# Designs tried in a protein design run: peptides against a protein of PDB entry 2AZE. Part 30

Target 1, 148 residues: chain A of PDB entry 2AZE
Amino acid sequence: AQECQNLEVERQRRLERIKQKQSQLQELILQQIAFKNLVQRNRHAEQQASRPPPPNSVIHLPFIIVNTSKKTVIDCSISNDKFEYLFNFDNTFEIHDDIEVLKRMGMACGLESGSCSAEDLKMARSLVPKALEPYVTEMAQGTVGGVF
Target 2, 101 residues: chain B of PDB entry 2AZE
Amino acid sequence: GRLEGLTQDLRQLQESEQQLDHLMNICTTQLRLLSEDTDSQRLAYVTCQDLRSIADPAEQMVMVIKAPPETQLQAVDSSENFQISLKSKQGPIDVFLCPEE

## One batch from the design tools (peptide; aimed at target 1 D97, target 2 P69 A75)

Design b1_p17_3_s1 (made by RFdiffusion4, then SolubleMPNN; from b1_p17_3, 5 letters changed)
Fold by OpenDDE base, seed 4:
Structure b1_p17_3_s1 (fold): chain B 148 residues (1-148), chain C 101 residues (1-101), chain A 17 residues (1-17)
Amino acid sequence: as target 1 above (148 residues)
Amino acid sequence: as target 2 above (101 residues)
Amino acid sequence: SSITTKVDEFKGKLVVS
């Protein structure tokens, strides 16, 4: 009985670890899809324009963004070497990482929410190695969790 | 029996985790390849138009932060005083608005 | 309240209000 209890504890520990790794893998897959899709989009756009955009007109990854109302008063203190910044806001603000931005742009093909059209799923599958395609399919269907 | 069943489950979970690790390694490798590809990195950008599409600059100010790895970010909500603190140890932090703004 | 993280480890969306 005690041995069974010990194994049950270990079983639960392993299940939790697997769950955590599943989440990590899903995020990695989304990053890969988003990055490759972004690169593909920009490559196509530059080909159509027959030139790259001006350097100061684009923001290269990685980055984060902060957004707030234009009416928000912001006080900014910057160290001389620009190693330290202090921003004070008199109202609410939001912070988004670059992956969140890419997801909102649709670069992850709606896979992040399991809202993929047939075309979106096709695109998503085309942007990952073959070994990851089954997992992408499971993500799209919301059926992640089976034994490997 | 129950003991045998649990033992079998643990073995199966171990195999499942190994497969999961394998998939993660594949994915990490792909991301590394992207980071090492000069052309891909050149094309890994968003535009101000992209940012406007997700945070309407007509009503919202959008600030971009580019910071070295390991830069500390602290966000504080105290009463009606909201604060962001950035501290880098590896180099300067770049904060800017989109040129169109 | 406060949240402290690293810029390159920050994920998702944070609303400070």
Scores: peptide ipSAE 0.451, ipTM 0.914, DockQ to the pose 0.940
OpenDDE base, seeds 1, 2, 3, 5: peptide ipSAE 0.437, 0.449, 0.448, 0.445; ipTM 0.914, 0.915, 0.914, 0.915

Design b1_p17_3_s2 (made by RFdiffusion4, then SolubleMPNN; from b1_p17_3, 7 letters changed)
Fold by OpenDDE base, seed 3:
Structure b1_p17_3_s2 (fold): chain B 148 residues (1-148), chain C 101 residues (1-101), chain A 17 residues (1-17)
Amino acid sequence: as target 1 above (148 residues)
Amino acid sequence: as target 2 above (101 residues)
Amino acid sequence: SSITLKVDKFKGKLVLS
């Protein structure tokens, strides 16, 4: 009947929304782990050093990186107030946000690809509240995907 | 029947979504706490060495862009057009290069 | 350490070798 059809539409709508939220949650977890791991690393490093790193030797979040071949020619147009930039490249380039950089640095413990060693998984779990630990485990095993 | 089955499914999906919302709230709270902790923010940095580890400046030029929130970024990477456009509305944009060594 | 890009206003060119 029409009622059943309406409910089916609603069911599909909710399924899609849940799927989106699952993806969002996974990303949030990865961000949390990456950030906390980064902070922990740097704190430890500074504690072992006689002084904090020089101000110009570090790049604070947030940031974006662009990489291209060293042979790539880049033309840059900058507004007077530096509010606008235009870069023209003569070859391909890559753009990465800070989160992706942290992932590639291993700050997310390989959880983003489900490639966690035992030590990586231990670290990842230690950086999230207890309520999130089961989800971290599922992410590491690649078993996240169903509703619960 | 079909109606009863669908009704039950919707209830189960509602419970699942509520659980997800709860977990997301926990996670966003943690991220907020990190953002509010000045010491954590002070320590939220990478080094040029870190960047060299993921994109070797011996082969790749690595450019760092720091822009205010809500900055618009547009990129075109096609065979005939390679372009990045940045437009900030809240302040100047800073650009840095990572040295090769 | 990071080096701030020094580009002329309005238009600049960066070539690495």
Scores: peptide ipSAE 0.031, ipTM 0.878, DockQ to the pose 0.038
OpenDDE base, seeds 1, 2, 4, 5: peptide ipSAE 0.022, 0.020, 0.021, 0.024; ipTM 0.875, 0.875, 0.875, 0.870

Design b1_p17_3_s3 (made by RFdiffusion4, then SolubleMPNN; from b1_p17_3, 6 letters changed)
Fold by OpenDDE base, seed 5:
Structure b1_p17_3_s3 (fold): chain B 148 residues (1-148), chain C 101 residues (1-101), chain A 17 residues (1-17)
Amino acid sequence: as target 1 above (148 residues)
Amino acid sequence: as target 2 above (101 residues)
Amino acid sequence: SSITTRVDKFRGSLVIS
């Protein structure tokens, strides 16, 4: 019947929306864990050193990085006001945002790939509110994807 | 019947989405709290050593870009060359290499 | 080909090769 057909269309719409929100939630969780873990690491390091790092030795978030071979020839054009940059590369390059950098640093405890040890999982859980812990567990097990 | 079953499914999906929304609100709240905490922001940094740890320091050059919000980034892959274009509307863009490099 | 985005909205990695 037409009524059932309409409801099935709506069902599919909701399922897709839920799937999108699940992906967004997972990313938000990873960001939270990575940020808190980074802050915790740096706080501990500064306490152990009893001093902050040199100002020119740190890069505060947010940022992005571009990496390429040292053999790559790069030409750069910069506007007078530094509002515009143009880089020309003669070879392959990569762009990574700060979150990706943090993930590769292990700040997300390997949760992003579901490859975290028991200790990593424990750390990840400790960096989120209690309500999010079950979801972190599901992420670690790779069981996220079903509907609640 | 089929209609009743679909209706029930939709109600369950609505509840599931509400649960997701709740969890997302918790996450966004936590991230907001971090952004509003001066000490956390002071400690939200990486070092050049960190950057070198994720890229072969012997073979790779790492360029750092700090740009104002809403800065446009365009990456071009053409037969002639590879290109990055940055255009800011809110202020100057800062591009640099790690001092140790 | 080209990809255009906002720096503050860029997520993940992009490999240009």
Scores: peptide ipSAE 0.495, ipTM 0.924, DockQ to the pose 0.959
OpenDDE base, seeds 1, 2, 3, 4: peptide ipSAE 0.026, 0.027, 0.027, 0.027; ipTM 0.874, 0.875, 0.879, 0.881

Design b1_p17_3_s4 (made by RFdiffusion4, then SolubleMPNN; from b1_p17_3, 5 letters changed)
Fold by OpenDDE base, seed 1:
Structure b1_p17_3_s4 (fold): chain B 148 residues (1-148), chain C 101 residues (1-101), chain A 17 residues (1-17)
Amino acid sequence: as target 1 above (148 residues)
Amino acid sequence: as target 2 above (101 residues)
Amino acid sequence: SSITMLVDKFRGSLVVS
């Protein structure tokens, strides 16, 4: 009886750990798709333009975005060596990392929200190794959560 | 019995976790390969047009921050204080603005 | 369009409104 109780506790612990890893894997897959899709898009665009964009017209990953209302007053203090920045706002602001930006750009093909068209899903599958394709399909269908 | 059933469940969960770990390893390997590919990194960029799609510069002030690894970022967003602090250890921090045009 | 580096315009202290 006590042994069974111990095993039941262990079972629940392992289930929770698996759930956490599933979440991590999903995020990693989204990152992979987003990055590869971005690179593919830009490669195609540069080929069409027959030149790369001007260096000061693009922002390379990694980066962070901060946005606030244009009415917001921002006081910015910068150290002489640019090692330290201090921004003071008189109103709320938003911070977004590059991954979130890529998702909002549609680089993850809507997989993050389950809004994949047939074409989106096809693209997503094409951007991952074969071993990950079934998982991508499950993500698109919203059927991830079970133990395989 | 109950004990045998639980024991079997744990073995199955172990196998499932191993499969999950394998998939994660595949995924992290792909990400590593991307980071090591200079051409991919050269192409890993967003444009002003992309940024405008996230936040309209006509309505929002948009700053892009590029900071070296291990940069400390502290953000306070409360009724009493709205602040972002950046402290780099490995080099200068760059802040960019995208024009409205 | 070209991206403008903030520090190219200002050093020390900047007020943006």
Scores: peptide ipSAE 0.094, ipTM 0.892, DockQ to the pose 0.035
OpenDDE base, seeds 2, 3, 4, 5: peptide ipSAE 0.021, 0.027, 0.041, 0.050; ipTM 0.864, 0.883, 0.891, 0.893

Design b1_p17_4 (made by RFdiffusion4)
Pose (drawn by RFdiffusion4):
Structure b1_p17_4 (pose): chain A 148 residues (1-148), chain B 101 residues (1-101), chain P 17 residues (1-17)
Amino acid sequence: as target 1 above (148 residues)
Amino acid sequence: as target 2 above (101 residues)
Amino acid sequence: AAALRASLAAAKAALAA
């Protein structure tokens, strides 16, 4: 019984590591797909009607987005060297990652929620190495859990 | 008995984790190659029209923050106001708005 | 960038508290 207790806690510790790692693997696959998809969208758009986009109309990764109501008062304070910043808000604001932005743009082909059309899934499968194809199929069905 | 049962479980979980680590390894390698790729980095950008479909600078205000790696972001819910604090240990941080308003 | 994302997740969790 004593030895069994030790094996059970070890089992539960491993089950926790696998559960964390599965979520990490899924997120990494989505990033891999989203990044590659964004790059190919821009590579193609730069063909259509030549001259690369003006530098001010473009934002390179990595970045963060903050949005609030147009009325919301913001108070900005900056350190000399611009290493430190402080923003005060008199209302609710939202903070979004670039990956989240890319997902909402559909760059991850709806795979973030299994919302893939046949073309979306085909696109997602082609942007990932063959060894990751089964796991992409698992993500598309939502049958990722059960903890294997 | 139960001891063998737990030992067999530990073996399944050991093999499963080795497989997961392998896939993660392939996955992070793909991401590393993308980061080392100059042409991909040059093309890894979003337009103002992109940031629109997720929050357009017509009704809502949109702020872009670009801080070097390892910088800290603190968000605070005071008794009366909201705050965002950014502290970069190395390198300056950049902040700007979107053109359409 | 991973640290920045971790601090961002922490900041979102502080606001959700």

Design b1_p17_4_s1 (made by RFdiffusion4, then SolubleMPNN; from b1_p17_4, 5 letters changed)
Fold by OpenDDE base, seed 1:
Structure b1_p17_4_s1 (fold): chain B 148 residues (1-148), chain C 101 residues (1-101), chain A 17 residues (1-17)
Amino acid sequence: as target 1 above (148 residues)
Amino acid sequence: as target 2 above (101 residues)
Amino acid sequence: WEALLASLKAARAALAA
């Protein structure tokens, strides 16, 4: 009885660990797809324009986005060496990382919400190694969660 | 029996976890390859148009922060204080604003 | 510490150029 109980505890622990790894894997897949898709988009755009964009017109990864109402008053302080910044707002703000921005741009093909079209799914599959394609399909169908 | 069943379950879970680990290794390898490819990094950018699609500068002030790795970010968003503090140890922090239309 | 407002304005101008 005690031995069985110990194994039950271990089983539950392993299930939780697997669940966490599944979540991590899905995020890694989304990051890979989003990044590769972004690079592909920009490569195509530059080829069509026959030149890269002006240097000051683009923001390279990594970055953080902060947005607030245009009516928000911002008090900004910066150290002489620009190593330290302090922003004081008189109202609420939002912070978004670059991955979230890419997702909202559709770079993850809607896979993050399981709302990808057939073409989006095709694109997503094309941007991952063969071994990951089945998992991408499961993500698109919303069937990820079981233990294989 | 129950003991044998549980033992078998644990073996199966171990195999499943190993498979997940393998897939994760593939993913991390791909991401590392992307980070090491100079051409990919050159093309890893967003435009003002992209950012406008996320937050319209007509209604929102959009600020972009580029900070070196390991930069400390402290954010407070409460009725008592609305503050963002950044502290870098590896170089200067750059801040950009999206142009207004 | 120095005021950042001028720097922010400059950044916006640079992106708009």
Scores: peptide ipSAE 0.035, ipTM 0.884, DockQ to the pose 0.029
OpenDDE base, seeds 2, 3, 4, 5: peptide ipSAE 0.030, 0.026, 0.035, 0.031; ipTM 0.881, 0.874, 0.883, 0.882

Design b1_p17_4_s2 (made by RFdiffusion4, then SolubleMPNN; from b1_p17_4, 7 letters changed)
Fold by OpenDDE base, seed 4:
Structure b1_p17_4_s2 (fold): chain B 148 residues (1-148), chain C 101 residues (1-101), chain A 17 residues (1-17)
Amino acid sequence: as target 1 above (148 residues)
Amino acid sequence: as target 2 above (101 residues)
Amino acid sequence: WESLRASLKQAKANLAS
């Protein structure tokens, strides 16, 4: 009885760890797809334009964005060396990392929400190593909730 | 019996976890390769147009922050205080506004 | 790369508390 109890505890521990790793893997896959897709898009765009974009027109990764209502009043204090910034808002704001931006841009092909068209899924699969393709398929179907 | 069943479950879970670890290793390797590739770094950018597509500056002010590694970010978003604090250790922080046009 | 994301993640976690 005691031995069974110990094994049950271990079983639950492993199940939780696996669940955590599944979430981490999904996020990593999304990051990979989004990044590769972004690079591919930009490469193609530059080739079509026969020139790179103006230097001040692009933001290289990594970055974060802060957005708030256009009516929000923002006070900013900056140190002389620009090592420290302080922003005060009179209303709520949102912070997003670059990966979230890429997802919203569609760079993850809708895989993050399981909203992939056939073309989206094809693109997503093409941007990962073969070993990851089955998992991408499961993500698209929304069937990664359980242990495989 | 119950003991045998649990033992078998643990073996199966171990195999599943090993598979996950393998896939994660593959994925992290790919990400590292991308981060180390100069051409990929050069092409890893978004435009103001991209940002407008997800947050229209006509309605939302969009601020872009580029900070060195290990930069500290503190944010408070409550009815009593709306604040973002940034402190870099390795270099200057760059802040940009995305124009409407 | 990840350090900035980690910082943001921590900030979001604090906001969620």
Scores: peptide ipSAE 0.127, ipTM 0.900, DockQ to the pose 0.754
OpenDDE base, seeds 1, 2, 3, 5: peptide ipSAE 0.022, 0.025, 0.025, 0.116; ipTM 0.878, 0.880, 0.882, 0.900

Design b1_p17_4_s3 (made by RFdiffusion4, then SolubleMPNN; from b1_p17_4, 8 letters changed)
Fold by OpenDDE base, seed 1:
Structure b1_p17_4_s3 (fold): chain B 148 residues (1-148), chain C 101 residues (1-101), chain A 17 residues (1-17)
Amino acid sequence: as target 1 above (148 residues)
Amino acid sequence: as target 2 above (101 residues)
Amino acid sequence: WSSLQQSLKQAKANLAA
């Protein structure tokens, strides 16, 4: 009886750990798709333009975005050869990391929200190794969560 | 009985976790390969047009922060304090604004 | 892209060393 109880506790612990790893795997898949899709898009665009974009016209990963109303007053303090920055705003701001930006750009093909068209899903599958394709399909269908 | 059933469940969960670990390793390997590929990194960029789709510079001030790895970021967004603090240990931090602002 | 220091010159301040 006590042994069974201990094993049930362990079972629940492992289930929770698996759930966490499933979430991590989904994020990794989204990152992979987003990055590869971005690179592919830009490669195609440069080929069409027959040249790379001007160096100061693009921002390379990694980066973060901070945005606020143009009416927001910002005080910026910089020191130590630009090692430290302090921004003070008089109103709310938003911060977005590069992955979030890529997702909002559609680079993850809507997979992050289960909003994949057939074409989007095809693209997503094409950007991952074969071993990951079944999981991509599950993500698109919203059926991730089972233990295989 | 119940003990045998639980024992079998744990073995199955172990196998499932190993499968997940394998898939995760595949993903991390792919990401590492991307990071090590010079051409891919050259093409890993966004444009001002891309950022306008996220936050329109006509209405929003948009800053892009390029910081070295392990940079500490602290943000406070409350009624009494709106602050972002950045502290780098590996080099200077660069901040840019969209040129059309 | 323009540097923050150029664009926010009026709001720039130095942190204490």
Scores: peptide ipSAE 0.097, ipTM 0.888, DockQ to the pose 0.035
OpenDDE base, seeds 2, 3, 4, 5: peptide ipSAE 0.066, 0.072, 0.096, 0.063; ipTM 0.887, 0.887, 0.888, 0.886; seed 5 fails the geometry check

Design b1_p17_4_s4 (made by RFdiffusion4, then SolubleMPNN; from b1_p17_4 with A1W A2D R5L A9R)
Fold by OpenDDE base, seed 5:
Structure b1_p17_4_s4 (fold): chain B 148 residues (1-148), chain C 101 residues (1-101), chain A 17 residues (1-17)
Amino acid sequence: as target 1 above (148 residues)
Amino acid sequence: as target 2 above (101 residues)
Amino acid sequence: WDALLASLRAAKAALAA
């Protein structure tokens, strides 16, 4: 009886760990797809334009975005060496990392919400190694969560 | 029996976890390859137009912060205090504003 | 993109460095 109880505890522990790893893998896949899709888009755009964009017209990864109402008053204190910043707002703000921005741009093909068209899914699959394609399919279907 | 069933379950879970680890390794490898590719890094950018699709500068002020790795970010967003603190140890922090045009 | 550093510095005193 004690042995079975111990194994049950271990089983539950492993199940939880697997679930965590599934979540991590999904995020990694989304990052990969988003990044590759961004690069591909920009490559194509530059080829069509026959030149890269002006250097001051783009922001390279990595970055963070802070947005707030245009009416929000912002006070900023900066250290002499620019190593420290302090922003004080008189109203609420939002912070988004670059990955979230890419997702909202559609670079993850809607896979993050399981809202992929056939074309989106095709694109997503094309941006990952073959070994990851089945998992991408599961993500699109919302069927991730089971044991392999 | 119950014991046999549990033992089998644990073996199956072990195999599943190993598979996940393998897939994660593949994924992280791909990301590293991208980070090491100079051309990919050159092309890893967004435009003002992209950011306008996320937060319209007509209604929102959009700041872009480029900070070195390991930069500490602390944010407080409450009715009494709205604050962002950034502290870098590996280099200067750059802040940009996305213009409306 | 416009560098916001100059305007931010003008908006508030510099922190000790």
Scores: peptide ipSAE 0.143, ipTM 0.891, DockQ to the pose 0.035
OpenDDE base, seeds 1, 2, 3, 4: peptide ipSAE 0.023, 0.027, 0.017, 0.030; ipTM 0.872, 0.875, 0.870, 0.876

Design b1_p17_5 (made by RFdiffusion4)
Pose (drawn by RFdiffusion4):
Structure b1_p17_5 (pose): chain A 148 residues (1-148), chain B 101 residues (1-101), chain P 17 residues (1-17)
Amino acid sequence: as target 1 above (148 residues)
Amino acid sequence: as target 2 above (101 residues)
Amino acid sequence: SELEALSEKFNQKFASL
């Protein structure tokens, strides 16, 4: 019984590591897909009607987005060297990652929520190495859990 | 008995984790190659029209933050106001708005 | 609590870059 208790806690510890690693693997697949999709969208757009986009009309990764109502008062304070910043808001604001932005743009082909058309899934499968194809299929069905 | 049952479970979980680590390894390698690729990095950008479909600078205000790696972001819910604090240990941070308003 | 969770998320992101 004593030894069984030790094996059970070890089992539960491993089950927790696998559950965390599965979520990490899924997020990494989505990033791999989203990045590659964004790059190819831009590579193609730069062909259509030559001359690369003007530098000010473009934002390179990595970055963060903050949005609030156009009315919301913001108070900005900056350190000399611009290493430190402080923003005060008199209303609700939202903070979004670039990956989240890319997902909302559909760069991950709806795979973030299993919302893939046949073409979306085909696109997602082609942007990932063959060894990751089964796991992409698992993500497309939402049958990722059960903890294997 | 149960001891063998738990031992068999530990073996299944050991093999499953080795497989997951392998796939993660392949996955992070793909991401590393993408970060080491100059042409991909040059093309890894979003337009102002992109940031629109997720929040357009017509009704809402959009702020872009670019801080070097390892920088800290603290968000605060005061008794009366909201705040965002950015502390970069190395390198300056950059902040700007979107053109359409 | 939601703002703390965002803080932790973005600190983890910046540490992972």

Design b1_p17_5_s1 (made by RFdiffusion4, then SolubleMPNN; from b1_p17_5, 7 letters changed)
Fold by OpenDDE base, seed 3:
Structure b1_p17_5_s1 (fold): chain B 148 residues (1-148), chain C 101 residues (1-101), chain A 17 residues (1-17)
Amino acid sequence: as target 1 above (148 residues)
Amino acid sequence: as target 2 above (101 residues)
Amino acid sequence: SELKAISERLNKRMASL
């Protein structure tokens, strides 16, 4: 009885761990696709332009963005060495990391929401190793979550 | 019996987790390759046009933050207080606005 | 939670690059 109870606890622990790892893997796949797709896009664009963009015209990863209404009043306190910032807003704001930005740009091919066209899915599959392709397919179909 | 069933379940879960770990290792390896490739990192950028496409500065103010590793980010977004605090220990934090035009 | 995830991801990526 006690042994069974111990195993049941361990079973639940493992199930939760697997669930967490599944989520982590999905996110990692999305990051990989997004990064590779972004690099590919920019490489192509620079080749067509035959030059890189001006340094001050681009934002290199990693970064985060904060967006708020244009009407929002922001007060900023900054240390002399720029090691510390304090922003006060008079209204709500949003914070997004670069990965979320890339997703919204479509760099993850809509895979994050299972909204892939046939072309998007083809692109997504082409940006991952063969071993990950089945998982990409499952993500596109919304069938991820089973124990395998 | 119950014990045998649980034992079997745990074995199956172990195998599943091992497969999952394998896939994760493959994925993290790919990401490391990207991080170690200087050309890829050079090309890992977005433009202000990209940001305008997802958060139009005509309607939204878009602030970009680039911070060194291990920078502390704290934010409060409540009806009574709206605040973001950034504290870096490894260098200056770069903050700039995305132009509207 | 969301901020924690963003902070951790940012720190991790900055450290790895």
Scores: peptide ipSAE 0.064, ipTM 0.896, DockQ to the pose 0.294
OpenDDE base, seeds 1, 2, 4, 5: peptide ipSAE 0.027, 0.044, 0.026, 0.062; ipTM 0.887, 0.892, 0.885, 0.897

Design b1_p17_5_s2 (made by RFdiffusion4, then SolubleMPNN; from b1_p17_5, 6 letters changed)
Fold by OpenDDE base, seed 5:
Structure b1_p17_5_s2 (fold): chain B 148 residues (1-148), chain C 101 residues (1-101), chain A 17 residues (1-17)
Amino acid sequence: as target 1 above (148 residues)
Amino acid sequence: as target 2 above (101 residues)
Amino acid sequence: SELKKISEKLNQRMASL
C-alpha cells in the first residue's frame, strides 16, 4: 500500500540521519577526550616543572598545520594588513587541523582507530561523563554501527 | 502485518535518535564548559616538540597557522598546482614556523 | 573534491572556536 511505501521512505531517511549523528557524536567524544587529556597532561607537566613553559614555546588551540618537504620551495604573498595569505608550493603538502594533531599525539587514546589498550580505554572512559562511557566502549570495540 | 512492523521500526528508530541527541547534548555541554574555563584554555596548547613528534623536522617543514573565526581556507594540491589561500574577515592571520630541534 | 571537503572542515573548525 501507499502508506507502507511512505513509511519505508521515512525509515530510510531516519536511518541515514542516525548514521550521520553517530559519526558526529563519535567525533565530539574524541574531541572531548583529546582536549581534556591534553589539558591534564600540560597541567601535570607544569606542576612538575613548577612553572609554565615559555610563552613563545607553545601553540594554543585552535590552529592548523601545514607540512611539506623541507626541500619544497614556498612562495608566500601577504596583504599589508595580514588578512590575506597566498602560499605557492613547488611540491605537494599536507594540511591538518588541531584535532588531527591531537589524535596523532595519542591524546584520544587510540580510540579514533579502535586501537586502544585496556589502559587507554580506561583513560578515555575517565575523561567523559558517565552517560557517555557505554558509547566509548562501543567505539573501542568498533561496534557502534550495531547499536541501533 | 507489514504496516504494523514498519510502524514499530520507526518508533524504535525515533527512540534511538532521541538517545543520540541526548548524548550529543552532553558532549556539546562538556566542550562548551572547556571553552569557557580560563584555566583549561590556558592549558590547551601543544609544543614544538609535540609537532616534531608527528612530523619529522629532519625531512618536513611544519608551518602553524592561527587565524580568527570565519577565515576562509582554500587549498589546491595537484600535479599542476600546489597552493593554499587564506582570507580572514575578522583580523590578522598569524603564521609560525616550527623550528628544528 | 576531497580537498574542498577538508577545507570546509578546517574552516568550520576555525570558526567554531
Scores: peptide ipSAE 0.050, ipTM 0.891, DockQ to the pose 0.645
OpenDDE base, seeds 1, 2, 3, 4: peptide ipSAE 0.021, 0.022, 0.021, 0.022; ipTM 0.879, 0.880, 0.878, 0.879

